# Peptides against a protein of PDB entry 3VZA, part 147

Target 1, 98 residues: chain A of PDB entry 3VZA
Amino acid sequence: RVERLCKSKELFEERLGLEIRRIHNEQLQFIFRHIDHKDPDKPYMFTLSINEQGDYEVTSCTPPLDCISEFQLKVRETNNFSAFIANIRKAFTALSFK
Target 2, 62 residues: chain B of PDB entry 3VZA
Amino acid sequence: AAYVTQLYYKISRIDWDYEVEPARIKGIHYGPDIAQPINMDSSHHSRCFISDYLWSLVPTAW

## One batch from the design tools (peptide; made by RFdiffusion4, then SolubleMPNN)

Design b2_p27_2_s2 (from b2_p27_2, 18 letters changed)
Fold by OpenDDE base, seed 5:
Structure b2_p27_2_s2 (fold): chain B 98 residues (1-98), chain C 62 residues (1-62), chain A 27 residues (1-27)
Amino acid sequence: as target 1 above (98 residues)
Amino acid sequence: as target 2 above (62 residues)
Amino acid sequence: SELEKQKKADEELKRKLLAERAELAAA
């Protein structure tokens, strides 16, 4: 039901510290929080689309990640979307310590 | 909302137990090797710790 | 295998994202 779906979304958002939004230009926005333990609400985000060739494409990343292009290649190669998102979070976490 | 929740499952492979008190984080992580139960008291941990723990369940191998 | 299952699921996800894009474009 709708109520359960809403609750599910809220639980995922809070527990994973990940918000997923559908945004303009046929994109998904992924907003990570709970990355910086000193500033749990600080957002780390990227946007994702499927390009004209049908491949995952990162259209923005804030703050920028040097590894994001490599991850884009990896997800295109492996199609492992879960690992893709998890590795991005891992990279953001590493960045938060700098 | 259904679409987004499906994304969450595809990403995390976690199913929550929706019938517990808000302070209890219960669910199951379905990994490639074993289904691991999740059972945490949120009052015992910071939000960041909880998130880090849950994400640690998600494989990063491509 | 588990790997095949994962790949199939992720392919389905990609198709869903494509469908979502199509829906947004049609709106």
Scores: peptide ipSAE 0.172, ipTM 0.891, DockQ to the pose 0.022; fails the geometry check
Fold by OpenDDE base, seed 2:
Structure b2_p27_2_s2 (fold): chain B 98 residues (1-98), chain C 62 residues (1-62), chain A 27 residues (1-27)
Amino acid sequence: as target 1 above (98 residues)
Amino acid sequence: as target 2 above (62 residues)
Amino acid sequence: SELEKQKKADEELKRKLLAERAELAAA
């Protein structure tokens, strides 16, 4: 089972270009790669936590996204975590063309 | 590892067929309405194209 | 409905995130 989980994780990391890490202060770090086709290894990342009120909170975003605050509001409203992550990647992709 | 793997599924709704050779990207995407098979030859695509394609399967509607 | 199922699933995810944080804090 452990080996299966490890392989699954590696497949997701490579194929989605998304690494997920548990980090200090009870946060999750999301690292996107494969965003910039000219620089596939360039990372685009954000960190996420559940705050004291039980709401999703973006604690950092690098590079910064103008829309990240709106997305945080939307995910709190809809609870659609999948769309939240997908929209962030979409925004990073758009940013890579500027 | 189990927790992170669960996150990947909650995000992507993809279930990989990890018993095939690494050059074959095979799995199933479970959309809200229908399930779609994934079956790609990774040697025919860049890493960025593959990622973009797979993410295109994930709905962005809130 | 499918939307309701999605909502319940995502609520469960949030609960798991909270539980995971609690477990890490207690460890």
Scores: peptide ipSAE 0.172, ipTM 0.890, DockQ to the pose 0.021
Fold by OpenDDE base, seed 4:
Structure b2_p27_2_s2 (fold): chain B 98 residues (1-98), chain C 62 residues (1-62), chain A 27 residues (1-27)
Amino acid sequence: as target 1 above (98 residues)
Amino acid sequence: as target 2 above (62 residues)
Amino acid sequence: SELEKQKKADEELKRKLLAERAELAAA
C-alpha cells in the first residue's frame, strides 16, 4: 500500500505539475509547475489553511493574484475545492503570459 | 502520503492506472456526469502540454 | 442533485482537513 501511495503521489506531481506539501503552522502548500511553457520548472505557489471559523484561507500567494480574494470568497460559498484549485492554476497560467 | 493522495483525487478526479509502462499516461477522469478515459504516450508530448491537457479536464465552474 | 452531492463531498474534505490538523496537533 505504501508503495502504491508513493507512486500515486509521484504520478500526480509529474503529470499535473502540482506538488502538495504539509508545512508549518498547519498549512498546505500548493506548488504549480508546468505553467510557463518557456520555463516549465518555474514555481507558482500558494498556501492554504482552515481558519478559526472553519473557512478556507489563503495565507500566501506567489506570485500574487488579484483574483485570489474573490476565489477565496467563492470557495467559501460553494465549497468546491476542485474548482478553487483549478481556477487558481488558470489564473497563474494567464499571469504567465503577462 | 495517503492524505496528500486523497487531495489529488479530490482536486483532479483522476484515477491512474498504475500497472502500465512509464511512458504511458493512462487513467480515468471522473466528471460530474461522465467518466473519460485518459490514454497518452508521454514521449509524444511536453510536460507542460500534458499538464495543461489534464487540467483542462477539471471543471472551473463554481 | 449533482451539485448537492459535490457540495456534500467537499464538506467531507473540509472535515478531513480539520481532522488532519487536529491529529497532527495531538500527536
Scores: peptide ipSAE 0.170, ipTM 0.890, DockQ to the pose 0.021
Fold by OpenDDE base, seed 3:
Structure b2_p27_2_s2 (fold): chain B 98 residues (1-98), chain C 62 residues (1-62), chain A 27 residues (1-27)
Amino acid sequence: as target 1 above (98 residues)
Amino acid sequence: as target 2 above (62 residues)
Amino acid sequence: SELEKQKKADEELKRKLLAERAELAAA
């Protein structure tokens, strides 16, 4: 199972162009690549934590997204984590064309 | 690794077929209404196209 | 319903994230 888990992670990283890392201060770092077709390796990233109130909190976003605060609100309302991440990727994609 | 892998599934709702050749991207995406098979030849597509396609399977409705 | 299943799954995920944080803080 461990071997499968490692392979699974690698497949997700490559195929989704998404790396997920556990980092300092009890945060998760999400690194998107394959966003800009002209620069597939350019990273688009954000960090996420659960704050003391138990709510999702975006602690950084690079490059910055105008919609990130709204998405944070939406995920707090809906708890739809999947849509949260997918919408962020969609926003990064839109940003890459500007 | 288990925790991160679980996050990937919770995000994407994709299960990969691990028994195929590396050039074959095969799996199943589980949506709320229908399970959609994934079956792509990676040699025919760019990395960006593959990622965009897979993410297009993930609903963005809150 | 599928919506109910999704909501429960998402709530469980959040719970796990909270638990993970708690475990890390306790370490």
Scores: peptide ipSAE 0.162, ipTM 0.890, DockQ to the pose 0.022

Design b2_p27_2_s3 (from b2_p27_2, 12 letters changed)
Fold by OpenDDE base, seed 1:
Structure b2_p27_2_s3 (fold): chain B 98 residues (1-98), chain C 62 residues (1-62), chain A 27 residues (1-27)
Amino acid sequence: as target 1 above (98 residues)
Amino acid sequence: as target 2 above (62 residues)
Amino acid sequence: SEKKKLEEENKKRMEELEEEYEKLKAE
């Protein structure tokens, strides 16, 4: 089971170009790669926590996204975590074309 | 590791086939209404193309 | 503990990623 879980993580990381890390203060770090086709290893990152009210809170975003506050509001309203992450990747992708 | 892998599924809704050769990207994406098979030869595509394609399967509607 | 070690390692990695991004952006 442990070996399967490790393999699963590696497959997701490579195929989605998304690394997920648990970091201090009960936060999650999300690192996107494979965004810029000219530089596949260029990282696009954000960190996420659960605040005292139990709501998702973005604690950092590099590079910054103008839409990140709106996405934080949307995920709190809809609880659609999948759409939240996918929309952030979409926004990073759009930013890479500038 | 279990927690992180659960997050990947929560995000992507993809279940990989772990028994195929490494060069084969095979699995199933579970959408709200339908399931779509994934079956790609990784040697025929760039890393960016593969990622973009897989993410295109994930709905962005809230 | 192993958990604390991982957290500290990830914290350092976060800082490295920010530096890596700035380096790549400058190129």
Scores: peptide ipSAE 0.020, ipTM 0.856, DockQ to the pose 0.022
Fold by OpenDDE base, seed 5:
Parts: sequence; C-alpha cells; structure tokens
Structure b2_p27_2_s3 (fold): chain B 98 residues (1-98), chain C 62 residues (1-62), chain A 27 residues (1-27)
Amino acid sequence: as target 1 above (98 residues)
Amino acid sequence: as target 2 above (62 residues)
Amino acid sequence: SEKKKLEEENKKRMEELEEEYEKLKAE
C-alpha cells in the first residue's frame, strides 16, 4: 500500500537520519542528519548522478570531503553502493569532530 | 516513494517491523552471512545514538 | 505532470535545505 511506503520512508528518514530526494537532471540528493550529537539537525549533503559514461558521479558535497574522490573511484570499481553511502556517512561523522 | 524505499533497503539492508508501537525500533538487518534482529526502545536513546547504532550495522568494506 | 510537480516540490525543498544549512553553519 501507498500508506506503508510513506511510513517506511518516514521511518528510514528518522532512524537513519538520511533523507533521499530525486532532483532535476536525474540526480539524487542525500542529506544526512544526526551526525553531530551537539547539532543533530545539522545537514551533511551530497548529490549523485550517473554520468554519460554510466558511472556514479558526485556532483556536490557540502561540507566538502577530502575522501569523496576516492570513494567515487571505489564505488565505480566495486559497485558497492551500500559501502559507498556508509563510508560517506563515516567521513561526515569524522569531520564533525574537528 | 517506492523507488526511494528501495534505495533505503539497498543502502541499509534493514527491513522494519511496521506493526509495533512508535517507541519501539524493531526490524532485521540482513548482512551477507547473518540476519541480525533490531529491537530498541527509542525513549532510552538520542536520535543521534540510534542513527549511529543502525549505521554501525552496515558494512563499510568495499 | 507528476514529473513537473515533483521537480517543483524538490526545488522548494532544496531552497529550504540551503537556508537551513547556512543558518546552522553560522551558529
């Protein structure tokens, strides 16, 4: 049911602290919250697209991550999308402690 | 909505139990080798702790 | 269309997100 899908999305958003939006030009926007325990609502965001070559491409990252280029390479090599997103969250978490 | 929900599963490998009260975070994380149950009382933890815990279930190995 | 409706909604959400981020970053 549509109602169940809506509930599912809300549970994921709240529990994972991750909002996913489909935006223009076939991109996905990922917004992490619950990263900084002192500022739980502070957003950490990146956008993702599939480029003309068919590869994942990070089109923006705010705040910037030094490791994002390496992660983009890794996900292209492994196609491990789950690890890609999880590692980005881990990197944002590390950044929040600085 | 269906597409986004599918993405959440692709990322987290978590399936929620939708029949429990809101204060109970119950579900299953499907790892590559084992399925681990999730069962938390949300009133005992901060939002950040809950998120950190759930993400800790997701492997980061490439 | 559904696509245009979603794009308009997402545009608004993006603007809100940008404002939220700038506000929280400034704190």
Scores: peptide ipSAE 0.020, ipTM 0.856, DockQ to the pose 0.021
Fold by OpenDDE base, seed 2:
Structure b2_p27_2_s3 (fold): chain B 98 residues (1-98), chain C 62 residues (1-62), chain A 27 residues (1-27)
Amino acid sequence: as target 1 above (98 residues)
Amino acid sequence: as target 2 above (62 residues)
Amino acid sequence: SEKKKLEEENKKRMEELEEEYEKLKAE
């Protein structure tokens, strides 16, 4: 089971180009790669926490996204975490072409 | 890494086939209405293409 | 409320994810 779980994580990281790490202050860091086809290893990242009210809160976003605040609102309203992450990746992808 | 795996599934809705050779990307994406099979030869695609394709399976509708 | 319960559940899951990460990192 442990070996399967470790393999699963590695497959997701490589195939989705998404790494998830715990960082200080009880936050999770989401690191997208494979966004820029000219620089596949270039990271696009944001950090996420659960605030005192129990809501998802984006604590940082690099590079910055104009839409990130709206996405935070949307995920709080819908609890659609999948769409939240997917839309962030979509936004990073669009940004990489500018 | 149970919770990590669960999180990736929560995000992507993809279930991998772990019994295939490393060069084969095989699994199932579970959409709201249909299940979409995944079956790719990774040697025929760039890492970016593979990621873009897989993410394209994930709905962005809230 | 149902929303509050869901938020608490999400918080617990986040904490469990963090703990699992730390455990895995230590192995």
Scores: peptide ipSAE 0.103, ipTM 0.875, DockQ to the pose 0.018
Fold by OpenDDE base, seed 3:
Structure b2_p27_2_s3 (fold): chain B 98 residues (1-98), chain C 62 residues (1-62), chain A 27 residues (1-27)
Amino acid sequence: as target 1 above (98 residues)
Amino acid sequence: as target 2 above (62 residues)
Amino acid sequence: SEKKKLEEENKKRMEELEEEYEKLKAE
């Protein structure tokens, strides 16, 4: 099981171009790659925590995204974590064309 | 590792087939309505294309 | 602890990613 979980993580990292790191129990680091086709290894990163109220809070975003605050609001309203992450990737992708 | 893999599923709704050769990207994406099979030859595509394709399976509607 | 070690490693990784971005942006 442990080896399978490790392999699963590696497959997701490579295929989605998304690395997820646990900083602590309530904070996560998300690193996107494979965004810029001209520079596939260029990282796009954000960090996410759970605040005192128990809500998702973006604590860092590099490069910065104008829409990140709105996405934070949306995920709090909808609890759609999948759409939250996917929209961030979409926003990073759009940014890479500028 | 278990927690992180759970997050990947929570995000992507993809379940991989772990018994195929490394060059084969095989799995299932579980959408809200249907399950979509994934079956790609990774040697035929760039890393960026593969990632873009897989992410295109993930709904962005809130 | 292993947890604290991971936290420090992730913190460093975050800083490295920010630095890498700035370098790439400057090019």
Scores: peptide ipSAE 0.020, ipTM 0.857, DockQ to the pose 0.022

Design b2_p27_3_s1 (from b2_p27_3, 9 letters changed)
Fold by OpenDDE base, seed 2:
Structure b2_p27_3_s1 (fold): chain B 98 residues (1-98), chain C 62 residues (1-62), chain A 27 residues (1-27)
Amino acid sequence: as target 1 above (98 residues)
Amino acid sequence: as target 2 above (62 residues)
Amino acid sequence: DAERQRYLEELDKVDVKELLQKILNAP
């Protein structure tokens, strides 16, 4: 079972180009790769926590995204975490062309 | 790892067939209305194309 | 199969925020 879970995680990481890490201070780090077709290994990342009020909170974003605060608001309103992550990746993709 | 893989599913709505050879990207995407099979030969595509394609399956509407 | 389908159906009911907390609190 552990072997299957490990395999599944590796498939998601490679195929989606998304790594999820637990880091210090009760945060999750989301690392996108495969964004820049000219540099597939270049990371685009943000960190996320659930604050004392129980709300999603983006604690960092590298490179910075102008739309990240709006997305944080949207995910709090809708609880559509899937759209939240997908929109962030879309924004990083757009940024990679600039 | 169990919770992380569950999170990947919650994000992507993809369930992999991980018993298939590595070169075959096989699974099912569970959209809101219909489930669609995924069946790709990874040797025919770049890593970026594969990722872009899979993410294109994920709705961005809030 | 039916077992896997049932598993995913139950997973669809899980709140993402609670799942995130479980990840953060995992040993």
Scores: peptide ipSAE 0.776, ipTM 0.961, DockQ to the pose 0.964
Fold by OpenDDE base, seed 5:
Structure b2_p27_3_s1 (fold): chain B 98 residues (1-98), chain C 62 residues (1-62), chain A 27 residues (1-27)
Amino acid sequence: as target 1 above (98 residues)
Amino acid sequence: as target 2 above (62 residues)
Amino acid sequence: DAERQRYLEELDKVDVKELLQKILNAP
């Protein structure tokens, strides 16, 4: 089971190009790679916490996304975390073309 | 960790077949209606294409 | 297999916010 868990995590990180790590101040960092086809290792990232009210809160976004505040509102309303992450990746992808 | 892999599943709805050769990307995507197999040769695609393809399986509707 | 299917079915019932909290509070 331990070997499976380790391998599974590595497969997700490589194949989705998404790394998830816990950082200081009770935050999660989501790091997207494989966004820019000309620079596959270029990171696109945001940090997330659950605030004192129990709501999703984006604490940083690099590079900045104009839509991130709207997505935060949407995920609070729907609790569709999958769509939240997928839409952020979609937005980063669009940004990479500019 | 177990919780992180569970989070990956909650995000992607993908379950990998970890027993196949490294060059084979094999698993199952559990969509809302029907489960669909994933089976592709990674040597035939770029890392970016593979990631884009897999993310295309994830619905963006709220 | 059936065991894996049951595992994923139970995981589908888990609230993602609870899962995030477990990650944030883990050692």
Scores: peptide ipSAE 0.776, ipTM 0.961, DockQ to the pose 0.934
Fold by OpenDDE base, seed 4:
Structure b2_p27_3_s1 (fold): chain B 98 residues (1-98), chain C 62 residues (1-62), chain A 27 residues (1-27)
Amino acid sequence: as target 1 above (98 residues)
Amino acid sequence: as target 2 above (62 residues)
Amino acid sequence: DAERQRYLEELDKVDVKELLQKILNAP
């Protein structure tokens, strides 16, 4: 089971091009790769925490996204974390074309 | 590690078939209404294409 | 596989925020 879980995580990381890491100050770092087809290893990332109010809080976004504050609001309202992550990736993808 | 894997599932709604050959991307995407199989030969696609395709399965509607 | 199906069904019920917190609190 442990072996399966480990392999599963690796498959997700590679196939989705998404790495999830716990970093300092009780934050999660979401690192997207495979965004820029010309540079597949170029990272697009944001960090997330659950603040004292229990709300999702984006603590950083690199490169910055104009829509990130709106997405934060949306995920707080809907709790649709899947859409939250997917929309961020979509936004990063759009940004990569600029 | 289990929790992270669970998070991946909650994000993507994909369950991998990890027992197939490494070059085979096989699994099931569980959409809101319909479950759809995933079955790709990774040797025929770029990493970016694969990722883009898989993410295209994830609804963006809030 | 029925067991796997049940597992995923239960996972669908898990609050993602709680899951995130569990990740953050893991040793």
Scores: peptide ipSAE 0.776, ipTM 0.961, DockQ to the pose 0.964
Fold by OpenDDE base, seed 3:
Structure b2_p27_3_s1 (fold): chain B 98 residues (1-98), chain C 62 residues (1-62), chain A 27 residues (1-27)
Amino acid sequence: as target 1 above (98 residues)
Amino acid sequence: as target 2 above (62 residues)
Amino acid sequence: DAERQRYLEELDKVDVKELLQKILNAP
């Protein structure tokens, strides 16, 4: 089971171009790669926590996204975390063209 | 890690077939309507294209 | 096969926020 879990994680990281790390102060770091086709290894990232109120809270976003606050609101309302992550990736992709 | 892998599934709704050759990207995407197979030859696509394609399977509607 | 399907079905029932908390609080 451990081997499968490790293999599965690696496959997700490579194929989705998404790495998930736990960092200091009980935060998760989401690192997107494969965004810019001209620079596939360029990272686009944000950090996330569950605040004391139990709400999703984006604690950083690099590069900054104008829509991130709206997405935070939407995920709090809908609890659709999948759409949350997918929309962030979409936004990063759009940003990579600028 | 088990929880992180579970999170990947919660995000993507993809279950990989990890027993195939490395060059074969094989799995199942469990969409809201029906499950769809994933079966790609990675040697025929860039990493960015593969990622873009897989993410295109993930609905963005809230 | 069937066991894996049942596993995924159970995962579908897991609240993502609870899952995140487990990740965040894991040693």
Scores: peptide ipSAE 0.776, ipTM 0.961, DockQ to the pose 0.951

Design b2_p27_3_s3 (from b2_p27_3, 12 letters changed)
Fold by OpenDDE base, seed 3:
Structure b2_p27_3_s3 (fold): chain B 98 residues (1-98), chain C 62 residues (1-62), chain A 27 residues (1-27)
Amino acid sequence: as target 1 above (98 residues)
Amino acid sequence: as target 2 above (62 residues)
Amino acid sequence: RAEREAALAELDKVDVKELLRKILSAP
């Protein structure tokens, strides 16, 4: 099972261009790659935690996204985490064209 | 580690077929109404195209 | 195959926030 899980993770990381890492202070770091077609390895990332109130909280975003606060609000309202991540990637993609 | 792969599924709704050759991107995307197969030859596409395509399967409607 | 499908069906019932808590609380 461990081997299968490792393989599955690697496939997700490569194919989605998304790495998920646990970092200090009980946070998850989401690192998107394959965003900029001219620089596929350029990382676009944000960090996330569940705060004391039990709410999703974005603790950092690099590069910054104007829409990140709105997305945080939306995911709190809908609990649609999939759409949350997908919209962030969409926003990073749009930013890469600037 | 199991929880992270579960999180990937919760995000993408994709289940990979990990038993095929690396050059074949094969799996199933479980949409809200219908499951669709994924079957791509990775040698014919850039990494960015593949990622963009797979993410296009993920609804952005809240 | 059926077991895998059943596992995914159960995973669909899991709250993502709870899943995140499990990830964040793991040693």
Scores: peptide ipSAE 0.755, ipTM 0.961, DockQ to the pose 0.937
Fold by OpenDDE base, seed 1:
Structure b2_p27_3_s3 (fold): chain B 98 residues (1-98), chain C 62 residues (1-62), chain A 27 residues (1-27)
Amino acid sequence: as target 1 above (98 residues)
Amino acid sequence: as target 2 above (62 residues)
Amino acid sequence: RAEREAALAELDKVDVKELLRKILSAP
């Protein structure tokens, strides 16, 4: 089972180009790759926590996204985490075109 | 890693076929209404194309 | 196959925020 879980994680990381890491201070780091077709390994990332109020909180975003605050509001309202992540990737993709 | 894998599913709604060779990207995407098969030859596509395609399966409507 | 589909169906019922809490609190 452990081997299968490891394989599953690796498949998701490679195929979605999304790595998920637990980092200090009870945060998750989401690292997108395969965004820039000219530089597939270039990372686009944000960090997320659940704050003391129990709300999603983006603690960092690199590179910065103008829409990230709006997305944080939207995911708090809808709890649609899938759309939250997908929209962030969409925004990073748009940003990659400069 | 179980919870992280579950999170990947919650995000993408994709379940991979773990019994095929790595060059075959095979699985099922569970949309809100209909499940759609995924079956790609990775040797025919770039990593970016594959990722873009898979993410295109994920609805962005809030 | 049926067990796998059942497991995914149960996972669909799990609140993502609760899942995140489990990830953040897990050893």
Scores: peptide ipSAE 0.754, ipTM 0.960, DockQ to the pose 0.930
Fold by OpenDDE base, seed 2:
Structure b2_p27_3_s3 (fold): chain B 98 residues (1-98), chain C 62 residues (1-62), chain A 27 residues (1-27)
Amino acid sequence: as target 1 above (98 residues)
Amino acid sequence: as target 2 above (62 residues)
Amino acid sequence: RAEREAALAELDKVDVKELLRKILSAP
């Protein structure tokens, strides 16, 4: 079971180009790679927590995204976490062309 | 570890086939209404293309 | 196979926020 879980995680990380890490102060770090086709290893990342009110809260975003506050609002309203992550990746992709 | 892999599924709705060779990207994507197979030869595509393709399967509608 | 499908169906019912809390609180 442990081996299967490790393999699954590695497959997701490589194929989606998304690493998920637990960091200090009860936060999750989401690291996107494979965004810039000219520099596939360039990281695009944000950190997330569940605040005391029980709401999703983006605590950092690098590089910054103008739309991140709107996405935070949307995920709070819809609880569609999948769309939240996918839209962030889409925004990072758009940013990589600038 | 288990919870993180569950989170990946919650995000992507992909279930990988772990028993195939590494060069074969095989699994099932469970869309809102229909499940569709994934079956790619990784040697035919860049890492970025593969990631872009897989993410294209994930709806962005809120 | 049926067992795996059942497990995924159960996972579909899990609130993602609760899953996040479990990740954040895990030892």
Scores: peptide ipSAE 0.755, ipTM 0.961, DockQ to the pose 0.974
Fold by OpenDDE base, seed 4:
Structure b2_p27_3_s3 (fold): chain B 98 residues (1-98), chain C 62 residues (1-62), chain A 27 residues (1-27)
Amino acid sequence: as target 1 above (98 residues)
Amino acid sequence: as target 2 above (62 residues)
Amino acid sequence: RAEREAALAELDKVDVKELLRKILSAP
């Protein structure tokens, strides 16, 4: 089972180009790669926590996204975390075109 | 690792077929109404194309 | 296969926020 889980995680990381890490201060770091076709290894990332009110809170975004505050509002309203992550990736993709 | 894998599923709604050869990208995407198979030869595509394709399966509607 | 499908169905019911908390609190 451990082997299966490890393999599954690796498949997700490689195929989605998304790495998920636990970092300091009870945060998760989401690292997107494979965004820029000219530089596939260039990371686009944000960090996320659950604040004291129990709400999703983006604690950082690199590079910054103008839409991140709106997305945070939307995910709080809908709890559609999948759409949240997908929209962030879409925004990073758009940003990569400059 | 179990919870992280579960999170990947919650995000992507993809379940991989991990028994196939590494070069074969096989799985199932579970959409809101129907499930769709994934079956790609990774040697025929760039990493970026593969990722873009898989993410295209994920709805962005809130 | 049926067991796997059942597991995914149960996972569909899990609140992602709770899942995040589990990840953050896991050893």
Scores: peptide ipSAE 0.754, ipTM 0.961, DockQ to the pose 0.979

